# Peptides against a protein of PDB entry 4U39: the designs that were tried, part 35

Target 1, 302 residues: chain A of PDB entry 4U39
Amino acid sequence: SIKVIGVGGGGNNAVNRMIENEVQGVEYIAVNTDAQALNLSKAEVKMQIGAKLTRGLGAGANPEVGKKAAEESKEQIEEALKGADMVFVTAGMGGGTGTGAAPVIAQIAKDLGALTVGVVTRPFTFEGRKRQLQAAGGISAMKEAVDTLIVIPNDRILEIVDKNTPMLEAFREADNVLRQGVQGISDLIATPGLINLDFADVKTIMSNKGSALMGIGIATGENRAAEAAKKAISSPLLEAAIDGAQGVLMNITGGTNLSLYEVQEAADIVASASDQDVNMIFGSVINENLKDEIVVTVIATG

## One batch from the design tools (peptide; aimed at target 1 D187 L197)

Design b2_p18_1_s3 (made by RFdiffusion4, then SolubleMPNN; from b2_p18_1 with Q2K A3V E9R S18E)
Fold by OpenDDE base, seed 1:
Structure b2_p18_1_s3 (fold): chain B 302 residues (1-302), chain A 18 residues (1-18)
Amino acid sequence: as target 1 above (302 residues)
Amino acid sequence: MKVTVQVYRNGKLVKTYE
């Protein structure tokens, strides 16, 4: 089984976005210290952590409170994660709950033997230095607690959106990028009956790899596959080129008109931008909602 | 949502899931 845990406000917003986009084959768990915020989650499983510590009032933007809240609720987290083959831990780093609790939850998942993948955001620079410093500490703790940590630099989202993009829309885009990171992986392995083979391949690429980078490309038109692939490998979300990566996971998602030729063309572009000895896995997904769009997601590990 | 997954290794289709 695949479980997606949204931790704190940003993680729960991302989980809500995943549910709204009908990401299939995953169980959603919302975790928060704020009981009121948790009630707004669309997740089937909702877990209030640190009820004694916080009394449901949240972590007050203190990561240490978030950490202690997860530690207080360790047994309940273990029970909720039990039997998972893979666990995604998603959070917006820099806050109290997400920053503090996500590493604890990730470690619990890893200790249970799940392939544990963090998908987290760094705060925007405009959220202030305190958020950035807290996020850095949380990311460091996440690296030790996960098999792979995908870090999304929110400031790079500002390079792909209009300069006049409202702050609220920039946060929604960050939630969408978190969704794309989880979905780009989960869609490849969430199909019932043969998960073990595809999961073993994903596990080979993602197990004990530490930090990972993600690129996303979206395109339409006649050359949409090639354009989407080129955008993915040159994505501002990639803080470095995919050249030198030991592992690459590529998802090519299109509508019902996605051709094998388009998939091959996109895969060849990403392969050509990668090292010759890279362990590369490609998947294609048909999503009826994309119509004429192709979405290429590239995750570079190692 | 209908999801079809095609898995490629080394640029070759190795599996399709419906």
Scores: peptide ipSAE 0.143, ipTM 0.688, DockQ to the pose 0.344
OpenDDE base, seeds 2, 3, 4, 5: peptide ipSAE 0.029, 0.072, 0.124, 0.046; ipTM 0.498, 0.665, 0.719, 0.483; seeds 2, 4 fail the geometry check

Design b2_p18_1_s4 (made by RFdiffusion4, then SolubleMPNN; from b2_p18_1, 9 letters changed)
Fold by OpenDDE base, seed 2:
Structure b2_p18_1_s4 (fold): chain B 302 residues (1-302), chain A 18 residues (1-18)
Amino acid sequence: as target 1 above (302 residues)
Amino acid sequence: MKVRVVVYRNGKQVAVYE
């Protein structure tokens, strides 16, 4: 089974976005220290952590409170994660609950033997230096607790959205990129497509790989596959080139008109931009909601 | 580079390309 755990406000917003986009084949768990915020979750499983410590009032933007809250609730987290083959831990780094609790939850998942993938955001620069410093500590702790950590730099989202995009929409786009990171992997396993991957293939690419980078490309028209692949490998979300990656996971998602030729064309472009010795796996997904669009997601590990 | 392609149709594995 695949479980997606949203941790704190940002993680739970991302989980809500996943549910709204009908990401299938995964179990959603919402985790928070704030009981009122947790009630707004669309997840089937809602877990309040640190009920004694916080009394449901949240972590007060303190990562140490978030950490202690997860430690207090360790047994309940273990029970909720039991039997998962794969666990996604999603959070916005820089806050109290997400920054502190996500590494603890990830370690619990890893200790249970699940393939543990972190999908987290760095805060925008405008959120201030305190959040950036807290996020750096949380990301460092996540690296030790996961098999693979996908870090999304929120400032790079501002490069792919309109410059006039309101701050609230920039946060919604961060939630959407978190969704794309989870869905880009989970769909390869859980959603039938032209080319599916098994869990063992994903495990080979993602086990004990540390930091990962994600690129996304979207295109339409006759050359949509090639254009989407080129956009993915040159994505502003990639803080470094995919050159030097030890592993590459690629998802090619299209509508019902997605051809095997387009899948191969996109795969060849990503392969050509990768190291010759890279372990590359790719899958394709059919999304009936996509008309003429192709979405290429690239995850570079190692 | 080893590219493993697993083709599924109707939820069943149809081919593996190595």
Scores: peptide ipSAE 0.023, ipTM 0.458, DockQ to the pose 0.085
OpenDDE base, seeds 1, 3, 4, 5: peptide ipSAE 0.031, 0.018, 0.013, 0.016; ipTM 0.466, 0.371, 0.399, 0.424; seeds 1, 5 fail the geometry check

Design b2_p18_2 (made by RFdiffusion4)
Pose (drawn by RFdiffusion4):
Structure b2_p18_2 (pose): chain A 294 residues (1-190, 197-206, 209-302), chain P 18 residues (1-18)
Amino acid sequence: SIKVIGVGGGGNNAVNRMIENEVQGVEYIAVNTDAQALNLSKAEVKMQIGAKLTRGLGAGANPEVGKKAAEESKEQIEEALKGADMVFVTAGMGGGTGTGAAPVIAQIAKDLGALTVGVVTRPFTFEGRKRQLQAAGGISAMKEAVDTLIVIPNDRILEIVDKNTPMLEAFREADNVLRQGVQGISDLIALDFADVKTIMKGSALMGIGIATGENRAAEAAKKAISSPLLEAAIDGAQGVLMNITGGTNLSLYEVQEAADIVASASDQDVNMIFGSVINENLKDEIVVTVIATG
Amino acid sequence: TTTKTYTADNATVTVTTN
């Protein structure tokens, strides 16, 4: 019983993308103050929060509103989260609802005893000062409210995509990366949570590599461990979760080769949760998701 | 060092704890 909660617009898209990618084994909850944006969620459960406060008009990039909105819906949320063994709280930070409400929601989930993993994006630098400041204040709050917070620096999306990809696609990739963050774990739980719990505090950074071809598992792993999303050296990690995903042509040669690359770059005595998952919708593509904690 | 391995139809998960 793992629940992925998209909070605000940032999470709304990630949840949509997860659903679009048919990520299995999770119950999705889209939570928004913005009734209009929420009605775009592909989530079966659409929780409008702050209905009294925002009247479906959203938080206006005011985290305080997203918070008060979440606090207002404190009871509706717990009801939706009860029975969750694990709650992914996925949101965009810098907003109102995502920045405000996610800590309230993730904290509720944490109090509910669920393994609360917040997976959020820090706003692109270009989103400006307000977005940056609010997320920083927000990411700070997400850390206090989750067991593990995987923070995806959107600015690093721009290093990854072609220099000329339009902004719309840059935001879109941030959504996918958020999805890639949650799927990277949720695919490994579809298993004693104390295992993953022992891997889940402090902040967490993740990396992703995608490759195709003859030497792809290594190409993917190398890209994953060196990825711009992954800002710090992995040898600094106390715990590392590794996810390898490929087509039905995923060989153990490829799997271990990528594991060896990720392992050698991690501390020897590192705790590790490693999985490889077959995605029939993949052909020659392989995706390594690496999440380091410490 | 302890290692646990979980095998599923489409996935293998290994947990290594030191």

Design b2_p18_2_s1 (made by RFdiffusion4, then SolubleMPNN; from b2_p18_2, 8 letters changed)
Fold by OpenDDE base, seed 1:
Structure b2_p18_2_s1 (fold): chain B 302 residues (1-302), chain A 18 residues (1-18)
Amino acid sequence: as target 1 above (302 residues)
Amino acid sequence: KTVKVYEFEKRTVTVTTN
């Protein structure tokens, strides 16, 4: 089984976005210290952590409170994660609950023997230095607690959106990128396509790899596969080129008109942009909602 | 599993497919 745990406000917003986009084949768990915020989750499983510590009032933007809250609720987290083959831990780093609790939850998942993947955001620079420093600490803790940590630099989202994009829309885009990171992996296992991957293939690329980068490309038209692949490998979300990656996981998602030729063309482009001796695994997914769009997701590990 | 080996600019990329 695949479980997705949203931790804190940002993580739960991402989980809500995943549910709204009908990401299939995963169980959703919402975790928060704020009971009121938790009630707004669309997840089937809702877990309040640190009820004694916080009294449901949240972590007050203190990561140490988030950490202690997860530690208080360790047994309940273990029960909720038991039997998972793969666990995604998603959070917006820089806050109290997400920053502090996500590493604890990730470690619990890893200790249970699940392939544990973090998908987290760094805060925007405009959220202030305190958020950035807290996020850095949380990311460091996550690296030790996961098999792979995908870090999304929110500031890079500002490079792909209009300069006049409202702050609220930038946060929504961050939630969407978190969704894309989780879905880009989970669909390879859970959703049939032209080229299916199994859990063992994903585990080979993601087990004990540490930090990872994600690129996304979307295109339409006659050369959509090639264009989407080129956009993915040149994505602003890739703080570095895919050169030097030891592993590449690639998802080629299209509508019902996606061809094997298009899948191969996209894979060839990403392979050509990858370094020597890269272990590249790619799968395809059919999403009827994409119509003429192709979405290429690239995850570079190592 | 099908393994394809791509050579590009003296780089060897191994692509594994099911």
Scores: peptide ipSAE 0.016, ipTM 0.407, DockQ to the pose 0.103
OpenDDE base, seeds 2, 3, 4, 5: peptide ipSAE 0.000, 0.000, 0.000, 0.000; ipTM 0.318, 0.289, 0.330, 0.324

Design b2_p18_2_s2 (made by RFdiffusion4, then SolubleMPNN; from b2_p18_2, 7 letters changed)
Fold by OpenDDE base, seed 1:
Structure b2_p18_2_s2 (fold): chain B 302 residues (1-302), chain A 18 residues (1-18)
Amino acid sequence: as target 1 above (302 residues)
Amino acid sequence: KTVKVYEFENKTVTVTTN
């Protein structure tokens, strides 16, 4: 089974976005220290952590409180994660609960033997230095607790949105990018396509790889596959070129009109941009909602 | 499950099909 755990406010917003977009084949778990915020989750499983410590009032933007809250609730977390083959831990780094609890939850998942993937955001620069410093600490802790940590730099989202994009929309886009990161991987396993991967294939690329970067490209038209692939490898979300990656996981998602030729074309482009000795695995997914769009997701590991 | 390994520009690409 695949489980997605949203941790804290940002993680739970991402989980809500995943549910709203009907990401299939995964179980959703919402974790928070704030009981009121947790009640707004759309996840089937909702877990309040640190009830004794926080009394449901949240972590007060203190990562140490988030950490202790997860430690307090370790047994409940273990029970919720039991039997998972893969666990996604998603959080917005820089806050109290997400930053502190996500590494603890990830470690629990890893200790249970699940392939543990972190999908987290760095805060926007405008959220202030304190959040950036907290996020850095949380990311460092996550790196030790996961098999692969996908870090999404929120500031790079600002490069792909309009200059006049409201702050609220920038956060929504961050939630969407978190969704894309989880879905880009989970669909390769859970959703049939033209080229299917199994869990073992994904595990080969993601097991004990440390930090990872994600690129996304979307295109339409006659050259949509090539354009989407080019956009993915040049994505602002890729803080570094993919040519240094030891492993590449690629998802080519299209509508019912997606062809094997388009999949191959996209794969060839990404392979050409990757290192010579790269271990590249790609899958295709059919999403009827994409109509004429192709979405290429690239995850660069190592 | 059919696994095909392609060499493209001295890179290994793995394709898995059902």
Scores: peptide ipSAE 0.011, ipTM 0.425, DockQ to the pose 0.119
OpenDDE base, seeds 2, 3, 4, 5: peptide ipSAE 0.008, 0.007, 0.000, 0.008; ipTM 0.354, 0.373, 0.333, 0.382; seed 4 fails the geometry check

Design b2_p18_2_s3 (made by RFdiffusion4, then SolubleMPNN; from b2_p18_2, 7 letters changed)
Fold by OpenDDE base, seed 1:
Structure b2_p18_2_s3 (fold): chain B 302 residues (1-302), chain A 18 residues (1-18)
Amino acid sequence: as target 1 above (302 residues)
Amino acid sequence: TTTKVYEFEKRTVTVTTK
């Protein structure tokens, strides 16, 4: 089974976005120290952590409170994650609960023998230095607790959106990028396509790889596959070029008109941009909602 | 499980399919 655990406000917003976009084949778990915020989750499983420590009032933007809250609720987290083959831990880093609890939850998942993937955001620079410093500590702790940690630099989202984009829309886009990171992997396992991967293939690319970067490209038209692939490898979310990556996981998602030729064309472009010795796997997914769009997601590990 | 080999410009990729 695949489980997605959203940790704290940002993680739970991402989980809500995943549910709203009908990401299939995963079980959703919402975790928070704030009982009121947790009640707004759309997840089937809702877990309040640190009830004794916080009394449901949240972590007060303190990662140490988030950590202790997860430690207090360790047995409940273990029970919720038990039997998972893969666990996605999603959080917005820089807050109290997400920053502190996500590494603890990730370690619990890893100790249970699940392939543990972190999908987290760095805060925007405008959220201030305190958030950035807390996020850096949380990311460092996550690296030790996961098999792969996908880090989304929120400031790079501002390069993709209009300069006049309201702050609230920038946060919604961050939630959407978190969704894309989880879905880009989970669909390869859970959703049939033209080229299906198994869990063992994904595990080979993602086990004990440390930090990862994600690129996304979307295109339409006659050259949509090539354009989407080019956008993915040149994505602002890729803080480094895909060259030098030891592993690449690629998802080519299209509508019912997606062809094997388009999948091969997209894969060839990404392969051509990668090192010769890179371990690359790619899968294809059919999403009827994309119509004429192709979405290419690239995850570079190592 | 079926193994497919794809030849690209710079390398060959092996894909395992269900």
Scores: peptide ipSAE 0.020, ipTM 0.497, DockQ to the pose 0.110
OpenDDE base, seeds 2, 3, 4, 5: peptide ipSAE 0.013, 0.017, 0.016, 0.020; ipTM 0.362, 0.396, 0.397, 0.381; seed 5 fails the geometry check

Design b2_p18_2_s4 (made by RFdiffusion4, then SolubleMPNN; from b2_p18_2, 10 letters changed)
Fold by OpenDDE base, seed 3:
Structure b2_p18_2_s4 (fold): chain B 302 residues (1-302), chain A 18 residues (1-18)
Amino acid sequence: as target 1 above (302 residues)
Amino acid sequence: KTVKVYEFEKRRVVVTTN
């Protein structure tokens, strides 16, 4: 089974966005120290952590409180994650609960023998230096606790959206990018396509790889496959060129009109931009909600 | 939606099943 665990405010917003977009074949768990915020989750499983420590009042933007809250609730987290083959841990770094609890939860998942993937955001520069410093500590702890850590730099989202985009819309886009990172992997295993991958293929690319980068490209029209692939490998979310990656996981998602030719064309573009010795795996997904759009997601590991 | 509240070690886990 695949489990997605959202940790703290940002992680729970991302999980809500996944549920709203009908991401299939995954079980959702919402974790928070704030009981009121947790009640707003759409997840089937809702877990309050650190009930004795925080009394449901949240972590007060303190990562040490988030950490201790997860440690207090360790046995409950273990029971909720038990039997998972794969665990996604999603969080917005820089806050109290997400920053402190996500590494503890990830370590619990890994110790249970699940393939553990972190999908986390760095805060925007406008959120202030304190949040950036807290996020750096949380990301460092997360890297040691996961098999693969996808880090999304929120400041790079501002290069994809209009410069006049309101702050609230920038946060919604960050939640959407977290969704795309989880869905881009989970759909390869859980959702039928033209080319399906098994869990063993994904495990080979993602096990003990450390930090990973994600690129996304979306296009329409006659050359949509080629354009989406080019956008993915040149994505602002990629902090480094794909040619340095030891492993590449590619998802090509389209509507019912997605052709095998388009899948091959997109895969050839990404392969040509990658190192010759790269271990590349690619899958295709059919999403009936996509009309004429192709979405290419690239995850570069190693 | 059936809401089951499980108490494990005096902590509430709320499971909502459709």
Scores: peptide ipSAE 0.016, ipTM 0.336, DockQ to the pose 0.016
OpenDDE base, seeds 1, 2, 4, 5: peptide ipSAE 0.000, 0.009, 0.014, 0.007; ipTM 0.253, 0.338, 0.414, 0.295

Design b2_p18_3 (made by RFdiffusion4)
Pose (drawn by RFdiffusion4):
Structure b2_p18_3 (pose): chain A 294 residues (1-190, 197-206, 209-302), chain P 18 residues (1-18)
Amino acid sequence: SIKVIGVGGGGNNAVNRMIENEVQGVEYIAVNTDAQALNLSKAEVKMQIGAKLTRGLGAGANPEVGKKAAEESKEQIEEALKGADMVFVTAGMGGGTGTGAAPVIAQIAKDLGALTVGVVTRPFTFEGRKRQLQAAGGISAMKEAVDTLIVIPNDRILEIVDKNTPMLEAFREADNVLRQGVQGISDLIALDFADVKTIMKGSALMGIGIATGENRAAEAAKKAISSPLLEAAIDGAQGVLMNITGGTNLSLYEVQEAADIVASASDQDVNMIFGSVINENLKDEIVVTVIATG
Amino acid sequence: ALSLQTFFVGTAAELMAL
């Protein structure tokens, strides 16, 4: 019983993307103060929060509103989260709802005893000072409210995509990366949570590599461990979760070769949760998701 | 569809010894 909660617009898209990618084994909850944006969620559960406060008009990039909105819906949320063994709280930080309500929601989930993993994006630098400041204040709050917070620096999306990809696609990729963050774990739970719990405090950074071809598992792993999303050296990690995903042509040669690359770059006595998952919708593509904690 | 191929919990040294 793992629940992925998209909070605010940032999470709304990630949840959509996850659903779009048919990520299995999770119950999705889209939570928003913005009734209009929420009605775009492909989530079966659409929780409008702060209905009294925001009247479906959203938080206006005011984290305080997203917070008061979440506090207002404190009871509705717990109801939705009860029974969750694990809650992914996925949101965009810098906003109002994502920045404000996610900590409230993730804290509720944490109090509910669920393994609370918050997976959020820090706003692109270009989103400006307000976005940066609010997320920073928000990411700070997400850390206090989750067991593990995987923070995806959107600015690093721009290093990854072609220099000329339009902004719209840059935001879109941030959504996918958020989805890639949650799927990278949720695919490994579809298993004693104490395992993953022992891997889940402090902040977490993740990396992704995608490759195709003859030498792809290594190409993917190398790209994953060196990826711009992954800002710090993995040898600094106390725990590492590794997810290898490929087509039905995923060989153990490829799997271990990528595991060897991720492993050698990690500490030798590191705790690791490693999985490889077959995605029939993949052909020659392979995706390594690496999440380091420490 | 998604399916598990391999799963491991342990140290990096244990993982490399596979």

Design b2_p18_3_s1 (made by RFdiffusion4, then SolubleMPNN; from b2_p18_3, 9 letters changed)
Fold by OpenDDE base, seed 5:
Structure b2_p18_3_s1 (fold): chain B 302 residues (1-302), chain A 18 residues (1-18)
Amino acid sequence: as target 1 above (302 residues)
Amino acid sequence: MQKQLYYFVGTAKELLAL
């Protein structure tokens, strides 16, 4: 089974966005130290952590409180994650609960033998230096606790949205990018197909790979596959070129009109931009909600 | 309903040779 655990406010917002977009084949768990915020989660499983420590009042933007809250609730987290083959841990880094608890939860998932993938954001520069410093510590702790850590630099989201985008919409786009990172992988495994991806192959590409980068490309029209692939490999979210990666995961999602030729064209573009000996997994997914759009998600590991 | 159409596992070189 695949479990997605949203940790703290940012992680729970991302989980809500995943549920709203009907990301299939995953179980959702919301974790928070704030009982009021947790009640707003759409997840089936809601877990308050650190009830003794925080009394449900949240972590006060302190990562050490978030960490201790997860440690207090270790047995509850273990029971909620039990039997997962794969665990996505999603959080906004820089806060109290997400930054402190996400590494602890990730380690619990890994110790249970799940393939553990972190999908986290760095805070926007406008959120201030304190959040950036807290995020750096949380990302470092996540890197040690996961098999693969996808880090989304929120400031790069400002390069793909309008310059006049309100702050609230920039946060919604960060939640959407977190969704795309989880869905880009989960759809490869959980989506029923003529040829199911062997979970062992995903495990080979993602196990003990450390940091990963994600690129996203969206296009429409006659050359949509090629354009989406080119946008994905040149995505502002990629802090480095994909040619240095040890592994590449690619998801090609389209509507019911997605052709085999378009899938091959997109895959060839990504392969041509990669190292010749890179271990590559690609999958194609039909999403009936996509009309004329193709979405290419590239995850570069190593 | 989402459906997977095509899947590949291999090297970039192997993919380009198909």
Scores: peptide ipSAE 0.359, ipTM 0.878, DockQ to the pose 0.792
OpenDDE base, seeds 1, 2, 3, 4: peptide ipSAE 0.353, 0.358, 0.334, 0.340; ipTM 0.875, 0.875, 0.863, 0.873

Design b2_p18_3_s2 (made by RFdiffusion4, then SolubleMPNN; from b2_p18_3, 9 letters changed)
Fold by OpenDDE base, seed 3:
Structure b2_p18_3_s2 (fold): chain B 302 residues (1-302), chain A 18 residues (1-18)
Amino acid sequence: as target 1 above (302 residues)
Amino acid sequence: MKKLLFYFVGTAKELLSL
């Protein structure tokens, strides 16, 4: 089974966005130290951590409180994650609960033998230096606790959106990018198809790979597949070129009009930009909610 | 409903040879 665990405010917002976008074949778990914020989660499983420590009042932007809250609730986390083959741990780094609890939860998932994937954001520069420093410590702790860690630099989202985008919309886009990171992988495994991807192949590409980068491309029109692939490999979210990766996971999602030619064209562009000996997984997904759009998601590991 | 059409597992070189 696949479980997605949202940790703290940012992680829970991302999980809500995943549920709203009908990400299928996954179980959702919301974790927070703030009981009021947790009640707003759309997740089936809601877990308050550190009830004795925090009394449901949250972590006060202190990562050490988030860490201790997860440690207090270890047995409850173990029970919720038990029997998962794969666990996604999603969080906004720089806060109290997400930064402190996400590494503890990731380690619990890994110790249970699940393929453990972190999908986390770095805070925007405008959130201040204290959040950036807290995020750096949390990302370092996540890297030790996961098989693969996808890090989304929120400042790079400002290169994709209009510079006049309201702060609230920039946070919604960060939640959407977290969704795309989880969905890009989970749709390849959990989506019923003519040919299902073997979970063993995913485990080979994602197990003990350390840090990963994600690129996203969206396009419409006659050359939409090629344009989406080119946008994905040149995405501002890719802080490095994909030719240095040890593994590449690619998702090509389109509407009911997605052709085999378009899928091949997009795959050839990503493969041509990669090392010739790189281990690749690619999958094509039909999403009936996409009309004329193609979405290419690339995850570079290693 | 979402459907997976097909997948590939292999090297970039193997993919380009198909």
Scores: peptide ipSAE 0.376, ipTM 0.898, DockQ to the pose 0.827
OpenDDE base, seeds 1, 2, 4, 5: peptide ipSAE 0.375, 0.360, 0.334, 0.343; ipTM 0.897, 0.889, 0.877, 0.880

Design b2_p18_3_s3 (made by RFdiffusion4, then SolubleMPNN; from b2_p18_3, 9 letters changed)
Fold by OpenDDE base, seed 1:
Structure b2_p18_3_s3 (fold): chain B 302 residues (1-302), chain A 18 residues (1-18)
Amino acid sequence: as target 1 above (302 residues)
Amino acid sequence: MKKILFYFVGTAKELLAL
């Protein structure tokens, strides 16, 4: 089974966005130290951690409280994760609960033998130096606790949105990028296909790879496949070129009119931008909610 | 309903050789 765990406020917002976008074939778990915030989760499983430590009042933006809260609730986390083949741990780094608890939860998932993937954000620079420093510590702890850690630099989201984009919309876009990172992988595994991807192949590309980068491209029109692929490999979310990656996972999602030619064209562009010997997985996904859009998601590992 | 059309597993070089 695939489980997605949203940890703290940002992680829970991302999980809500995943549920709203009908990310299928995954079980959702919301984890928080704040009982009121947890009640707003759309996840089927809601877990309050550190109830004795925090009394449901949250972590006070302290990662050490988030860590201790997850440690207090270890047995409950283990029970919720039991039997997962893959666990996505999603969080907004820089806060108390997400930053502190996400590494603990990830380690629990890994110790249970699940392929453990972190999908986390770095805070925006405007959230201040304290959040950036807390996020750096949390990301370092996540890297040790996961098989692959996708880090989304929120400041790079500001390069792909309009300058007049309200701060609230920038946070919603961060939640959407977290969704795309999880969905880009989970759809390849959990979506029934004409040919099913072996989970062993995913494990080969994602196990013990450390940090990963994600690029996203969206396009419409006659050259939409090529444009989406080019946007994905040149995405501002990619802090480095994909040619240095040891593994590439690509998802090509289109509507019911997605052609085999378009999939091949997009795949060839990404492959041509990659190292020749890179281990590559790609999959094509039909999403009936996409009209004329193609979405290319590239995850570079290693 | 979402469906996977196909997947590839291999090297970038192998993909470009298809």
Scores: peptide ipSAE 0.379, ipTM 0.895, DockQ to the pose 0.814
OpenDDE base, seeds 2, 3, 4, 5: peptide ipSAE 0.334, 0.363, 0.292, 0.359; ipTM 0.871, 0.887, 0.842, 0.884

